# Peptides against a protein of PDB entry 2C5K, part 12

Target 1, 91 residues: chain A of PDB entry 2C5K
Amino acid sequence: EDPFQQVVKDTKEQLNRINNYITRHNTAGDDDQEEEIQDILKDVEETIVDLDRSIIVMKRDENEDVSGREAQVKNIKQQLDALKLRFDRRI

## One batch from the design tools (peptide; made by RFdiffusion4, then SolubleMPNN)

Design b1_p11_3_s2 (from b1_p11_3, 4 letters changed)
Fold by OpenDDE base, seed 1:
Structure b1_p11_3_s2 (fold): chain B 91 residues (1-91), chain A 11 residues (1-11)
Amino acid sequence: as target 1 above (91 residues)
Amino acid sequence: LRLPKKFTAPL
């Protein structure tokens, strides 16, 4: 599998796992789990930066259509933002 | 590129 697609897939999987956890735990709970969620959300932000950088390199070096990859990264950003909103609104 | 950290919390 293409490394870009693998990272996209795993990133969405982590966001889905956290979303499922928040659904089951709609109130802030164990500090250890809340800290892990925060750490992974920050890691996803860094992953998105890396994905964007890879697209910049592709535009520069490979003369390849990157529109599909840009759409995928946009979708991940939207998923992250939605998850952050749910996470922050929990009591 | 690197893979993101895996969420390991229980259900």
Scores: peptide ipSAE 0.358, ipTM 0.873, DockQ to the pose 0.776
Fold by OpenDDE base, seed 5:
Structure b1_p11_3_s2 (fold): chain B 91 residues (1-91), chain A 11 residues (1-11)
Amino acid sequence: as target 1 above (91 residues)
Amino acid sequence: LRLPKKFTAPL
């Protein structure tokens, strides 16, 4: 599998896992999972930066159509933003 | 590129 697609897939899986956890735990707790969620959300933000950089390099060096990859990154950003909203609104 | 951290929280 393409390394780009592997990262995209794994990133979406982590966001889905967190979303499922928040659904089961609708109130913020004082447990290790809350800190782990914050760490992974920050890691996803860094991953998005890396994905965007890889697209820039591909546009420059390969001169290929990257619109599909850009759409995938946009989708991840939207998923992250929606999850952050749910996470932050918990009491 | 690197893989993101895996969420390991219990059910």
Scores: peptide ipSAE 0.365, ipTM 0.875, DockQ to the pose 0.788
Fold by OpenDDE base, seed 2:
Structure b1_p11_3_s2 (fold): chain B 91 residues (1-91), chain A 11 residues (1-11)
Amino acid sequence: as target 1 above (91 residues)
Amino acid sequence: LRLPKKFTAPL
């Protein structure tokens, strides 16, 4: 499998898992899971930076259309932003 | 590229 696609897939899966948890836990708790969510959201932000950098390298070093990959990263950013909004507004 | 951390959500 393409490493880029694997990272994209796993990133979306983590965001989906967190979203499902937040749905089941609509109020913030003072537990290890809340801290884990915060850690993973920050890790996803770093992953997005890495994905963007990989696209920049492809544009520079390869003669391939990267529009599909750019669209995938945009989708992940939108998913992250929506999830952060849900996470932060919980009481 | 590296894989993101895995969320291990309880039931």
Scores: peptide ipSAE 0.366, ipTM 0.874, DockQ to the pose 0.772
Fold by OpenDDE base, seed 3:
Structure b1_p11_3_s2 (fold): chain B 91 residues (1-91), chain A 11 residues (1-11)
Amino acid sequence: as target 1 above (91 residues)
Amino acid sequence: LRLPKKFTAPL
């Protein structure tokens, strides 16, 4: 498994864990957990930046089709955006 | 590339 796929996998896993937590905790209440979620969401944003940078490097240095990786990153971005919306809408 | 932080909050 290449590093890109490992990061993609772990990123989606973290987003899924948070989504599952929000499902079980549909009301914001524990400030410590809410802060941890916010911190991880920010970390995921930074991870996405790194993934995009890696694709830029591949386009420059490699003679390979990056469309699949671009689609994966797009999917993670969509997952993150959906999760942020759900997280923010909790009362 | 680095791995993201792991969510550690309880169930």
Scores: peptide ipSAE 0.364, ipTM 0.875, DockQ to the pose 0.804

Design b1_p11_4_s1 (from b1_p11_4, 6 letters changed)
Fold by OpenDDE base, seed 5:
Structure b1_p11_4_s1 (fold): chain B 91 residues (1-91), chain A 11 residues (1-11)
Amino acid sequence: as target 1 above (91 residues)
Amino acid sequence: LKKLKKLKIVE
């Protein structure tokens, strides 16, 4: 399996888990779980940086078409931004 | 509450 695709998949699944949690818990009130969600969102941000770096290296060293991988990372960034907005709107 | 599993990148 392509390690890049595995990381993309795992990242999307993690964001979906948080989104499902927010759907069930639309009020802030579990401090331990809120902190855990914030930690995961940071881990996702760092993961996106690593994915972008990997694309830069592939584009430089392999001379392959990376457009598909760039589109996947863009989709993850959009999913993260939408989730952050939803997370921050909870009262 | 079900704890969320943290994202783990395995190198």
Scores: peptide ipSAE 0.056, ipTM 0.687, DockQ to the pose 0.131
Fold by OpenDDE base, seed 3:
Structure b1_p11_4_s1 (fold): chain B 91 residues (1-91), chain A 11 residues (1-11)
Amino acid sequence: as target 1 above (91 residues)
Amino acid sequence: LKKLKKLKIVE
């Protein structure tokens, strides 16, 4: 499997798991669980930076169309932003 | 690219 696609898949799966957790825990939970979710969201942000850097390298070193990969990263960014908004709106 | 850590939150 393409390492880029594996990271995209893993990132989406993590965001989906957090989204499912928030669905089950619609109020701010135990401080320890809130901190762990925040840590994972930061790890996702860092991973998105690495995905974007990977695309920059591909644009430089490969004559391949990266538009599909750019669209995938854009979709993950949108999913992250929506999840952060949902997470922060819990009381 | 490095693989993400698995989610550790208790669901």
Scores: peptide ipSAE 0.052, ipTM 0.684, DockQ to the pose 0.065
Fold by OpenDDE base, seed 1:
Formats: structure tokens, C-alpha cells, sequence
Structure b1_p11_4_s1 (fold): chain B 91 residues (1-91), chain A 11 residues (1-11)
């Protein structure tokens, strides 16, 4: 598996785990777990920046079609934004 | 690329 695809997969799996947790824990009641989720979301944001940088380097150094990779990163950004919205709407 | 470290969400 390509290292880029592995990072994409791991990122999506992590977002899915948080989404499943929010589904089971629809109330913000555990401050320690809320902080851990915030830390994970930050790590995902940093990972997305690294994925975007990787695409920029590939566009510069490799005459490869990166359109598929750009679409994958866009999908992760959308998944992150949707998850943040669910996280913030918990009572 | 460095792999994302999976944080263990305590379920």
C-alpha cells in the first residue's frame, strides 16, 4: 500500500472511531475524554496539512496525476468538518 | 509520510 493511502486510511478510521464514540456518548459529560477527542481532531488537522504538502511536492517533483489524491484529501476535510459539527452540537 | 498515531479513544 502507498504511504499516502495508508495515512488517508488511518485518518478516516480515526474520524470514524470518534464518530462512533459521539453516537454512543451524545452528551458532553467526560471532560478527560472530550480533551482526548480534541487532541485527536488536532492531530487529524495536522495530518491533513501534511497530506496537502505531500500533494504539492508530487505536483512539483512528479509529473503524476494527483487529482485522485486531491479528491481523497477533500473527502477527509469534509468528514472532519462534519465530525466537528457533531462534536460541537452535543449538549 | 509519517503514519498518524492512532490515539486510543476509551469507549
Amino acid sequence: as target 1 above (91 residues)
Amino acid sequence: LKKLKKLKIVE
Scores: peptide ipSAE 0.050, ipTM 0.683, DockQ to the pose 0.066
Fold by OpenDDE base, seed 2:
Structure b1_p11_4_s1 (fold): chain B 91 residues (1-91), chain A 11 residues (1-11)
Amino acid sequence: as target 1 above (91 residues)
Amino acid sequence: LKKLKKLKIVE
């Protein structure tokens, strides 16, 4: 399997897990899972930076069309931003 | 609650 696609898949699945948690826990609480979610959201941000860097390297070193990969990273960024907004808006 | 699995970054 393509390592890039595996990271994309894992990232999207992780964001979906958090989104499902927020749906079940619409109030912010002093739950160990809240801190774990914040950690995972940070890890996702760093993963997106690494994905973007990988695309830059591919554009430079491989004369391949990366437009599909750029669209995937854009989709993950949108999913992350929507999830952060839901997470932060909880009372 | 089941703990969320952290992303395993493939380095």
Scores: peptide ipSAE 0.056, ipTM 0.687, DockQ to the pose 0.162

Design b1_p11_4_s2 (from b1_p11_4, 5 letters changed)
Fold by OpenDDE base, seed 5:
Structure b1_p11_4_s2 (fold): chain B 91 residues (1-91), chain A 11 residues (1-11)
Amino acid sequence: as target 1 above (91 residues)
Amino acid sequence: LEKLKKLEIKE
C-alpha cells in the first residue's frame, strides 16, 4: 500500500535473514557466501540512501510530518550497523 | 537479494 513502508519492511527482513545465517554459520569459512552477504549489505546501504532522499523530497514538497519515517530509517541504520559488527567479528 | 533465498533452500 505505502511503497516507503514496503521498502522498510523488505530491508528489515533482508537484515534479519543475514543475522539468522550468521547465527548458523558463526565462522568465516566460505568466501562465496561472505561475498554474497557483503553484496546484500551494500544493497541495503543504497536502499537507505534512497529512503533518505525520499524523506528529503517529502519535507520539501508536501509539508508533511516525516518524523515517523525518519525514526524508521534510523532504526534500519542501527540494525545494519549491529549486523556489520557481528559479521566482522567472525573468525 | 535473491541469493539468500537460494542458500536457505539448499539447507
Scores: peptide ipSAE 0.052, ipTM 0.692, DockQ to the pose 0.069
Fold by OpenDDE base, seed 3:
Structure b1_p11_4_s2 (fold): chain B 91 residues (1-91), chain A 11 residues (1-11)
Amino acid sequence: as target 1 above (91 residues)
Amino acid sequence: LEKLKKLEIKE
């Protein structure tokens, strides 16, 4: 499998898992789980930076259309932003 | 990934 697609898939699955957790835990808790979710969200942010860097390398080294990969990263960023908003709005 | 597994176990 394409390692780029594997990272995209894993990242989306991570965000989906957090989204499902928030659905089950619709109020902010004062527990270790809230900090753990924040850590995972930070790891996703770092992964997105790595995906963007990989696209820059492909644009330089591969004379191929990367627009599809750029659209995938954009979709993940949108999913992350929506999830952060949902997480932060909990009381 | 390891932190996600930990969330799943605690749910």
Scores: peptide ipSAE 0.049, ipTM 0.693, DockQ to the pose 0.074
Fold by OpenDDE base, seed 1:
Structure b1_p11_4_s2 (fold): chain B 91 residues (1-91), chain A 11 residues (1-11)
Amino acid sequence: as target 1 above (91 residues)
Amino acid sequence: LEKLKKLEIKE
């Protein structure tokens, strides 16, 4: 499997896990778990930056059609943004 | 990855 696709898959799985956690824990707590979720969301943001950088390098060096990869990264960004909104709106 | 596994174990 393409390493890019593996990172995309892993990132989506991470976001799905947090989404499931929020479903079970729909009350915002002032606890270590809230901070841990925030840390994971930051790690996902950093991963997205790395994915974007990889696309820039592919455009520069390989002259390949990266439109499919750009669409995948866009989808992950949308999933992250939706999850952040859900996380922040918890009571 | 390790932090995510920790959240899963606590679920």
Scores: peptide ipSAE 0.050, ipTM 0.696, DockQ to the pose 0.074
Fold by OpenDDE base, seed 2:
Structure b1_p11_4_s2 (fold): chain B 91 residues (1-91), chain A 11 residues (1-11)
Amino acid sequence: as target 1 above (91 residues)
Amino acid sequence: LEKLKKLEIKE
């Protein structure tokens, strides 16, 4: 089992859950759930930083092609950016 | 990360 792939999977699942929440809650609320979503988005940002750092270490310490992992992280960043835009533009 | 599982269960 690859822990990198597990983190990627978990991160994508979290973003999907938030996306579903935003679909159900298309108006910005001032409730504890909205704050919790903001916290999770921040946690995802930190996770992406950790994933990027892990790739840097792999490039340095392993003579393996990391291009696939870089593409996965790029995809997560795109998913996060799209979700932030949806979250922030709610009325 | 585990916080979203609680939100999904409460709805």
Scores: peptide ipSAE 0.051, ipTM 0.693, DockQ to the pose 0.118

Design b1_p11_4_s3 (from b1_p11_4, 6 letters changed)
Fold by OpenDDE base, seed 3:
Structure b1_p11_4_s3 (fold): chain B 91 residues (1-91), chain A 11 residues (1-11)
Amino acid sequence: as target 1 above (91 residues)
Amino acid sequence: LEKLKKLKIVE
């Protein structure tokens, strides 16, 4: 399988896991799991940077249409932003 | 929570 698609899939699954956790924990807690979620969200941000860099390399080195990959990364960014808003709005 | 295991994307 394409490593890019595997990373996209894994990232979306990770965001879905956090989203499901927030659904079950709708009040902000002061526990180790809340800190772990913040760490995972930072890891996802770094992963998105790597995905964007990979697209830049593909545009340079490969004569392929990357529009589909750009749309996938855009979708992940939107999912991350929505999740951050949901996480931060908990009191 | 399961943490994301990053795959290396090579430039």
Scores: peptide ipSAE 0.050, ipTM 0.691, DockQ to the pose 0.593
Fold by OpenDDE base, seed 5:
Structure b1_p11_4_s3 (fold): chain B 91 residues (1-91), chain A 11 residues (1-11)
Amino acid sequence: as target 1 above (91 residues)
Amino acid sequence: LEKLKKLKIVE
């Protein structure tokens, strides 16, 4: 499999796992996993940076249409932003 | 909770 697509898939799955956790734990500070979630969200942010850099390299070195990959990264950013908002609104 | 294991993207 394309390593870019694998990273995209894994990132989306991780965000979904956190989203499911928030559904079960809708109060801030419920358990020791709160800090772990924050760490994962930072890891996702760093992963998005790596994905964007990968696209920049492809645009420079390849004559391939990267619009599909750009759309995938945009979708992940939107999913991350929505999840952050949900996480931060917990009481 | 499983942490995301970062994969290496090869340029």
Scores: peptide ipSAE 0.051, ipTM 0.692, DockQ to the pose 0.581
Fold by OpenDDE base, seed 4:
Structure b1_p11_4_s3 (fold): chain B 91 residues (1-91), chain A 11 residues (1-11)
Amino acid sequence: as target 1 above (91 residues)
Amino acid sequence: LEKLKKLKIVE
C-alpha cells in the first residue's frame, strides 16, 4: 500500500466530484451544499500542503527520487486552481 | 484526508 498515492487519488476524485457539481449547478447558490463545497476545497488545500511536506520528508529521510510525486502534487494544484476559478466565477 | 495519518509528515 502506498498511502501517498491513495491520498493523491482521493484528492483528485474529490475535485472531480466538485467539478461535476459545478456542471449541474452553474450558478452560485445559497445552500448547505455550496458551503460544503467551500469546506472541501479548503480541505484539499490543506491536503496539498501535507503532501508537499511528506515529499520534503521523503527527500530528507529516504533519499528517493520524488520527481514523480512532485509532478503529481503539481498536477493536483493545477486542478484545484482551475476548479476554484470555475467555482468563483459563477453568478 | 484520514489516510494522511499513514504518511510521515515531520518538518
Scores: peptide ipSAE 0.046, ipTM 0.722, DockQ to the pose 0.261
Fold by OpenDDE base, seed 2:
Structure b1_p11_4_s3 (fold): chain B 91 residues (1-91), chain A 11 residues (1-11)
Amino acid sequence: as target 1 above (91 residues)
Amino acid sequence: LEKLKKLKIVE
């Protein structure tokens, strides 16, 4: 098990779940699910910070090429940004 | 918390 890859996978799956919800709910509602999505998006932001920090630690403590991991985190950031834009655009 | 420990974020 690679804990980094597991966190990456879990994060991407969570973003996909939200993306699917937005597809089914293209209008902003005032329901518990909308608030839950906002909370999850915040949790994803914090997770990305933790992933970045983990890469810094690996660069310091392990003389390994982390370029692949940096690319994965960049991809998650792009997915998050796209999802936030979809979420906020809803009327 | 355990995942964060595994990522060396939390001691």
Scores: peptide ipSAE 0.046, ipTM 0.700, DockQ to the pose 0.169

Design b1_p11_4_s4 (from b1_p11_4, 5 letters changed)
Fold by OpenDDE base, seed 2:
Structure b1_p11_4_s4 (fold): chain B 91 residues (1-91), chain A 11 residues (1-11)
Amino acid sequence: as target 1 above (91 residues)
Amino acid sequence: LKKLKKLEIIE
């Protein structure tokens, strides 16, 4: 099993869970779930940095085409940015 | 919510 693909999958699933929460909670609350979401969004940002670094290492150490992996990371970044905007606009 | 797994990067 490819650990890169597993992290990509887990990250997307986590962002989807947050997106589903925001759909049910369109107002910002002061609850433990709102704080947990903020923590997870930060963890996703750090995970994206780790994914980008892993691609740099693969480009250096492997002669394989990483363009597919770069496209996956780009897609996660777009999903994160859209989700942050949705999260922050709640009143 | 579950914590994310991180990549172990060997530099």
Scores: peptide ipSAE 0.042, ipTM 0.643, DockQ to the pose 0.797
Fold by OpenDDE base, seed 3:
Structure b1_p11_4_s4 (fold): chain B 91 residues (1-91), chain A 11 residues (1-11)
Amino acid sequence: as target 1 above (91 residues)
Amino acid sequence: LKKLKKLEIIE
């Protein structure tokens, strides 16, 4: 499997896991799981930076259409932003 | 939760 697609898949799966957690925990708790979620959201942000950098390298070194990969990263950014908004709006 | 894999970037 393409390493880029594996990272995209893993990132989407993590965001889906957090989204499912928030569905079950609709109020902010003062527990170790809330801190773990914040850490994972930070790891996702860093992973998105790495994905964007990989696209820059591909545009430089490969004469291939990266528009599909750019659309995938854009979709992950949108999913992250929606999830952060949902996480932060809990009382 | 599982940690994310990072993509290795060659500059």
Scores: peptide ipSAE 0.041, ipTM 0.640, DockQ to the pose 0.761
Fold by OpenDDE base, seed 4:
Structure b1_p11_4_s4 (fold): chain B 91 residues (1-91), chain A 11 residues (1-11)
Amino acid sequence: as target 1 above (91 residues)
Amino acid sequence: LKKLKKLEIIE
């Protein structure tokens, strides 16, 4: 299986888990799970940087479908931004 | 929550 696609999948699944948590916890709590979510959102940001770097490497190989990869990373960035906005607006 | 897998990047 393509490691890039696995990371994309895992990232989207993790963002979905956080989104589901926010649905159940619509107020900011002072609990270990809120801190864990902040850490994971940071890990997702770092993962996106790594995905972008991997695309740069793939662009050096003319046989790679980089356009599809770029669209996937763009979609994850949009999902992350929407989730951050939802997370940070909680009272 | 589950941790993300790392992507190995060749620089």
Scores: peptide ipSAE 0.042, ipTM 0.642, DockQ to the pose 0.742
Fold by OpenDDE base, seed 5:
Structure b1_p11_4_s4 (fold): chain B 91 residues (1-91), chain A 11 residues (1-11)
Amino acid sequence: as target 1 above (91 residues)
Amino acid sequence: LKKLKKLEIIE
């Protein structure tokens, strides 16, 4: 299995889990899960940096078309941004 | 929730 695709999949699944939590918890809670969500959102940001770096390495070493991988990372960035806006708008 | 595993890039 392609390690890049596994990380993409895991990242999207994690963002979906947070999105499902926010759907059930439309008010900002003062619980350990809110802090855990903030931590995971930071881990996702770092993972996106690592994915972008992996694409740079592939462009240098493999002379392969990375356009598909770039589109996947762009989609994750859009999903993260939409989720952050939803998370921050909770009262 | 489960934390993500970071992508380990070995250059």
Scores: peptide ipSAE 0.044, ipTM 0.645, DockQ to the pose 0.751

Design b1_p11_5_s1 (from b1_p11_5, 4 letters changed)
Fold by OpenDDE base, seed 3:
Structure b1_p11_5_s1 (fold): chain B 91 residues (1-91), chain A 11 residues (1-11)
Amino acid sequence: as target 1 above (91 residues)
Amino acid sequence: DEIEELLKKAK
C-alpha cells in the first residue's frame, strides 16, 4: 500500500472521529478531553504540512503527476477547516 | 510515531 495514501486515510479517519466527538459534545467544556482534541487538531495540521512536503518531493524527484494527490490534500485541509470552525463555535 | 514513519517512506 502507498504510504501517502495510508496517511491520507488515517488523517481523514482521525478528523471523522473528532467530528463525531463534537456531535456528542456540542457544548464546549473545560476538561482534559477538550484539550486533547485541540492537540489532535494541531497534530493533523503538522501531518498536512508533511503531506505537502511529500508532494513537493514527488514532483521534484519523481516527476509524477501529483494533481490527484494535491486534490486529496486540499480536501483534507477543507475538512480540517470545517472541523475547526465547528469546534470553535461551540459555547 | 507510525504516521511519521509512513511520511518518511512517502518522500
Scores: peptide ipSAE 0.060, ipTM 0.640, DockQ to the pose 0.058
Fold by OpenDDE base, seed 2:
Structure b1_p11_5_s1 (fold): chain B 91 residues (1-91), chain A 11 residues (1-11)
Amino acid sequence: as target 1 above (91 residues)
Amino acid sequence: DEIEELLKKAK
């Protein structure tokens, strides 16, 4: 059990679900689902902040190689940024 | 917040 990896996995899956929704809804709506997606995106942003802080603590306290974890967080940030662009550009 | 708790367990 690795809680860090579980959070990473859950976050990526959540972003994938949103990506699939956008594919099915290429025009912006004004319904509960659109608002839910906006809320999820904010939750993911907060999660990324927490993941970064976790890595900082691990660097300080654990003296372990965290390069792999840094790469994972970078990947999530890239996925989030791409998804935001898809979401925002919809008419 | 649940995620925060999970991260605490990872530390």
Scores: peptide ipSAE 0.063, ipTM 0.649, DockQ to the pose 0.059
Fold by OpenDDE base, seed 4:
Structure b1_p11_5_s1 (fold): chain B 91 residues (1-91), chain A 11 residues (1-11)
Amino acid sequence: as target 1 above (91 residues)
Amino acid sequence: DEIEELLKKAK
C-alpha cells in the first residue's frame, strides 16, 4: 500500500465528516463538538503541510513523477478551503 | 499519530 494515498484518503474522509456535521449544524455553536471540529481542521492543515513536504522529499530523493500527488494535494487544499468557508460563515 | 506515522513511511 502507498502510505501517501492512505493519508490522502483519510484526510478527505475527515473533511467529509466535517462537511456532514456542518450540514446537521448549520449554525455556529459553542460546545465541545465545535471545538473538536476546529481542532480537526487544524490537524488537516498540518497534514497538508506534511503531504507537501513528502512531495518535496520525493522530488529530491526519488526520481519519480509527483504531478499526480501534487494534484491530489491541491484538491485536498481546495476541499479544505471550501469546508472552512462553510464552517466559518455560519452564524 | 497515525497520519504522522504513515507520512514517515512515505518520506
Scores: peptide ipSAE 0.066, ipTM 0.650, DockQ to the pose 0.059
Fold by OpenDDE base, seed 1:
Structure b1_p11_5_s1 (fold): chain B 91 residues (1-91), chain A 11 residues (1-11)
Amino acid sequence: as target 1 above (91 residues)
Amino acid sequence: DEIEELLKKAK
């Protein structure tokens, strides 16, 4: 598996772990775990930025078909947005 | 971090 695909896989797994946490903790808390989740979500956002940048570089420098990778990043963005909604709507 | 290093290898 190439580095891009490994990052995609790791990112999706991290989002899935957070989703599972929210399922078990469906009320908002004020503890270290809640802050850690917020930090992880920010890390994922930064990872997505870097994935987008890598695609731009591939288009420019490698003249490679990146449509599949663009679709993967789009899917991760959708997963992140859905997770943020679940996280923020907790009472 | 590890993710950053992996992305560097992907340019």
Scores: peptide ipSAE 0.062, ipTM 0.641, DockQ to the pose 0.059

Design b1_p11_5_s2 (from b1_p11_5, 4 letters changed)
Fold by OpenDDE base, seed 5:
Structure b1_p11_5_s2 (fold): chain B 91 residues (1-91), chain A 11 residues (1-11)
Amino acid sequence: as target 1 above (91 residues)
Amino acid sequence: SEIEELEKEAK
């Protein structure tokens, strides 16, 4: 049981769900689901901040290689950025 | 935060 890994997993799953939504809804809407997606994207951004902070603490307080965790966060950031692009490009 | 809550639940 690793909370960091669980958060990473949950975040990637959230982004995947949004990606699937966008696939089914290729035009921008103005309904509750669109607003919810915007909120989730903001929540993911905050989660990434928390993940980064946790890595900073690990690097400072623990003698452990964090490169793997840094790579995971980088991957989530890339996934988020790609999803934002898809979301925003819809007309 | 989500991670804080998960850490709270962690053994």
Scores: peptide ipSAE 0.026, ipTM 0.553, DockQ to the pose 0.049
Fold by OpenDDE base, seed 1:
Structure b1_p11_5_s2 (fold): chain B 91 residues (1-91), chain A 11 residues (1-11)
Amino acid sequence: as target 1 above (91 residues)
Amino acid sequence: SEIEELEKEAK
């Protein structure tokens, strides 16, 4: 019902799937799956930008309390950063 | 983007 919450949920699920992939593929590869992971990470980055912008709009236009949503986006950013670290450290 | 698609679905 709430598209913001659905995006948050889907984004976290995507990051979890990538985390599971890294667990099973702990060495860097040069194949289509590795490229797909890179593409998904970029998509998540753009999604986070959109989430931040939506919060700005809610503050400005709707005067809503966005503290909870800001915390959710912060959590996703932390999850993304941790996943990028795992992805990049693979040999 | 994912959020754009979900916003469209929400109508």
Scores: peptide ipSAE 0.024, ipTM 0.555, DockQ to the pose 0.051
Fold by OpenDDE base, seed 3:
Structure b1_p11_5_s2 (fold): chain B 91 residues (1-91), chain A 11 residues (1-11)
Amino acid sequence: as target 1 above (91 residues)
Amino acid sequence: SEIEELEKEAK
């Protein structure tokens, strides 16, 4: 059981849930749900920061090959950026 | 954070 991989998995699933929400709500609203999505996106950003920090620690303290983990975090960042664009472009 | 909690569980 690897907590890093679990966080990656949970983050991607959360982003997928938001993506599905946007699909069902293609018009931006002014309600609590929209604010909650914004808060979740911020939480994901902070999670990505923590993932990057964990990779730094792995490289420094464990001298472990982190290429795979770096690729995973890069993928999550791309997913987040695409989702933000989709969310923000709603009128 | 999410990772902090999971790291605590792993220890």
Scores: peptide ipSAE 0.025, ipTM 0.556, DockQ to the pose 0.051
Fold by OpenDDE base, seed 2:
Parts: structure tokens; sequence; C-alpha cells
Structure b1_p11_5_s2 (fold): chain B 91 residues (1-91), chain A 11 residues (1-11)
């Protein structure tokens, strides 16, 4: 029961689902699914901000080694950036 | 946000 890890897991799963959608829809459309993906990407960006802030608080208040969590957030950022690139370059 | 909700529900 670690909320941080659960958020990381859920975020990565969301990005994987979007990646699969892009694979099936290699051309940009103007429908509800395209708008939903844009909304999810914005939600992920906000989630990453919250994860970063949580790490700052843990460094300050808990004096724990957060290197693992920092690496996880970095990985999610990389996954998001790659996905945004795929999404945006579609015709 | 999702993290805020999870923290609220966490025991």
Amino acid sequence: as target 1 above (91 residues)
Amino acid sequence: SEIEELEKEAK
C-alpha cells in the first residue's frame, strides 16, 4: 500500500494504452478519442508535477533515500515525451 | 489529482 508506487504504475499503464491507440491510429482524427488522449496527456503532466513535489517533501521531511523514486519519475517523463512525439507527428 | 486521492485513501 504505497500511493506513490500506485500512481507510478497507473500512469505507466495509461501511457501504454495511449501508445497502443496511436499504433492502431497512425493518422490524426477529429473525434472524441483524440480529444480524450489529449486530456489524458495533460493529466499525466500534472501527475508528474505532483510526483516531483512528493519527492521534494520526502527529501525534506523523511530523510529517506529517494533515488529510486527519482529514477521512476524520470522514466515516466521519458515515456511521456516519446508518446507526445508520436502523437504530435501524426498527419 | 490521482496522487492526492490515493494519499487521502491510504491508511
Scores: peptide ipSAE 0.026, ipTM 0.552, DockQ to the pose 0.051

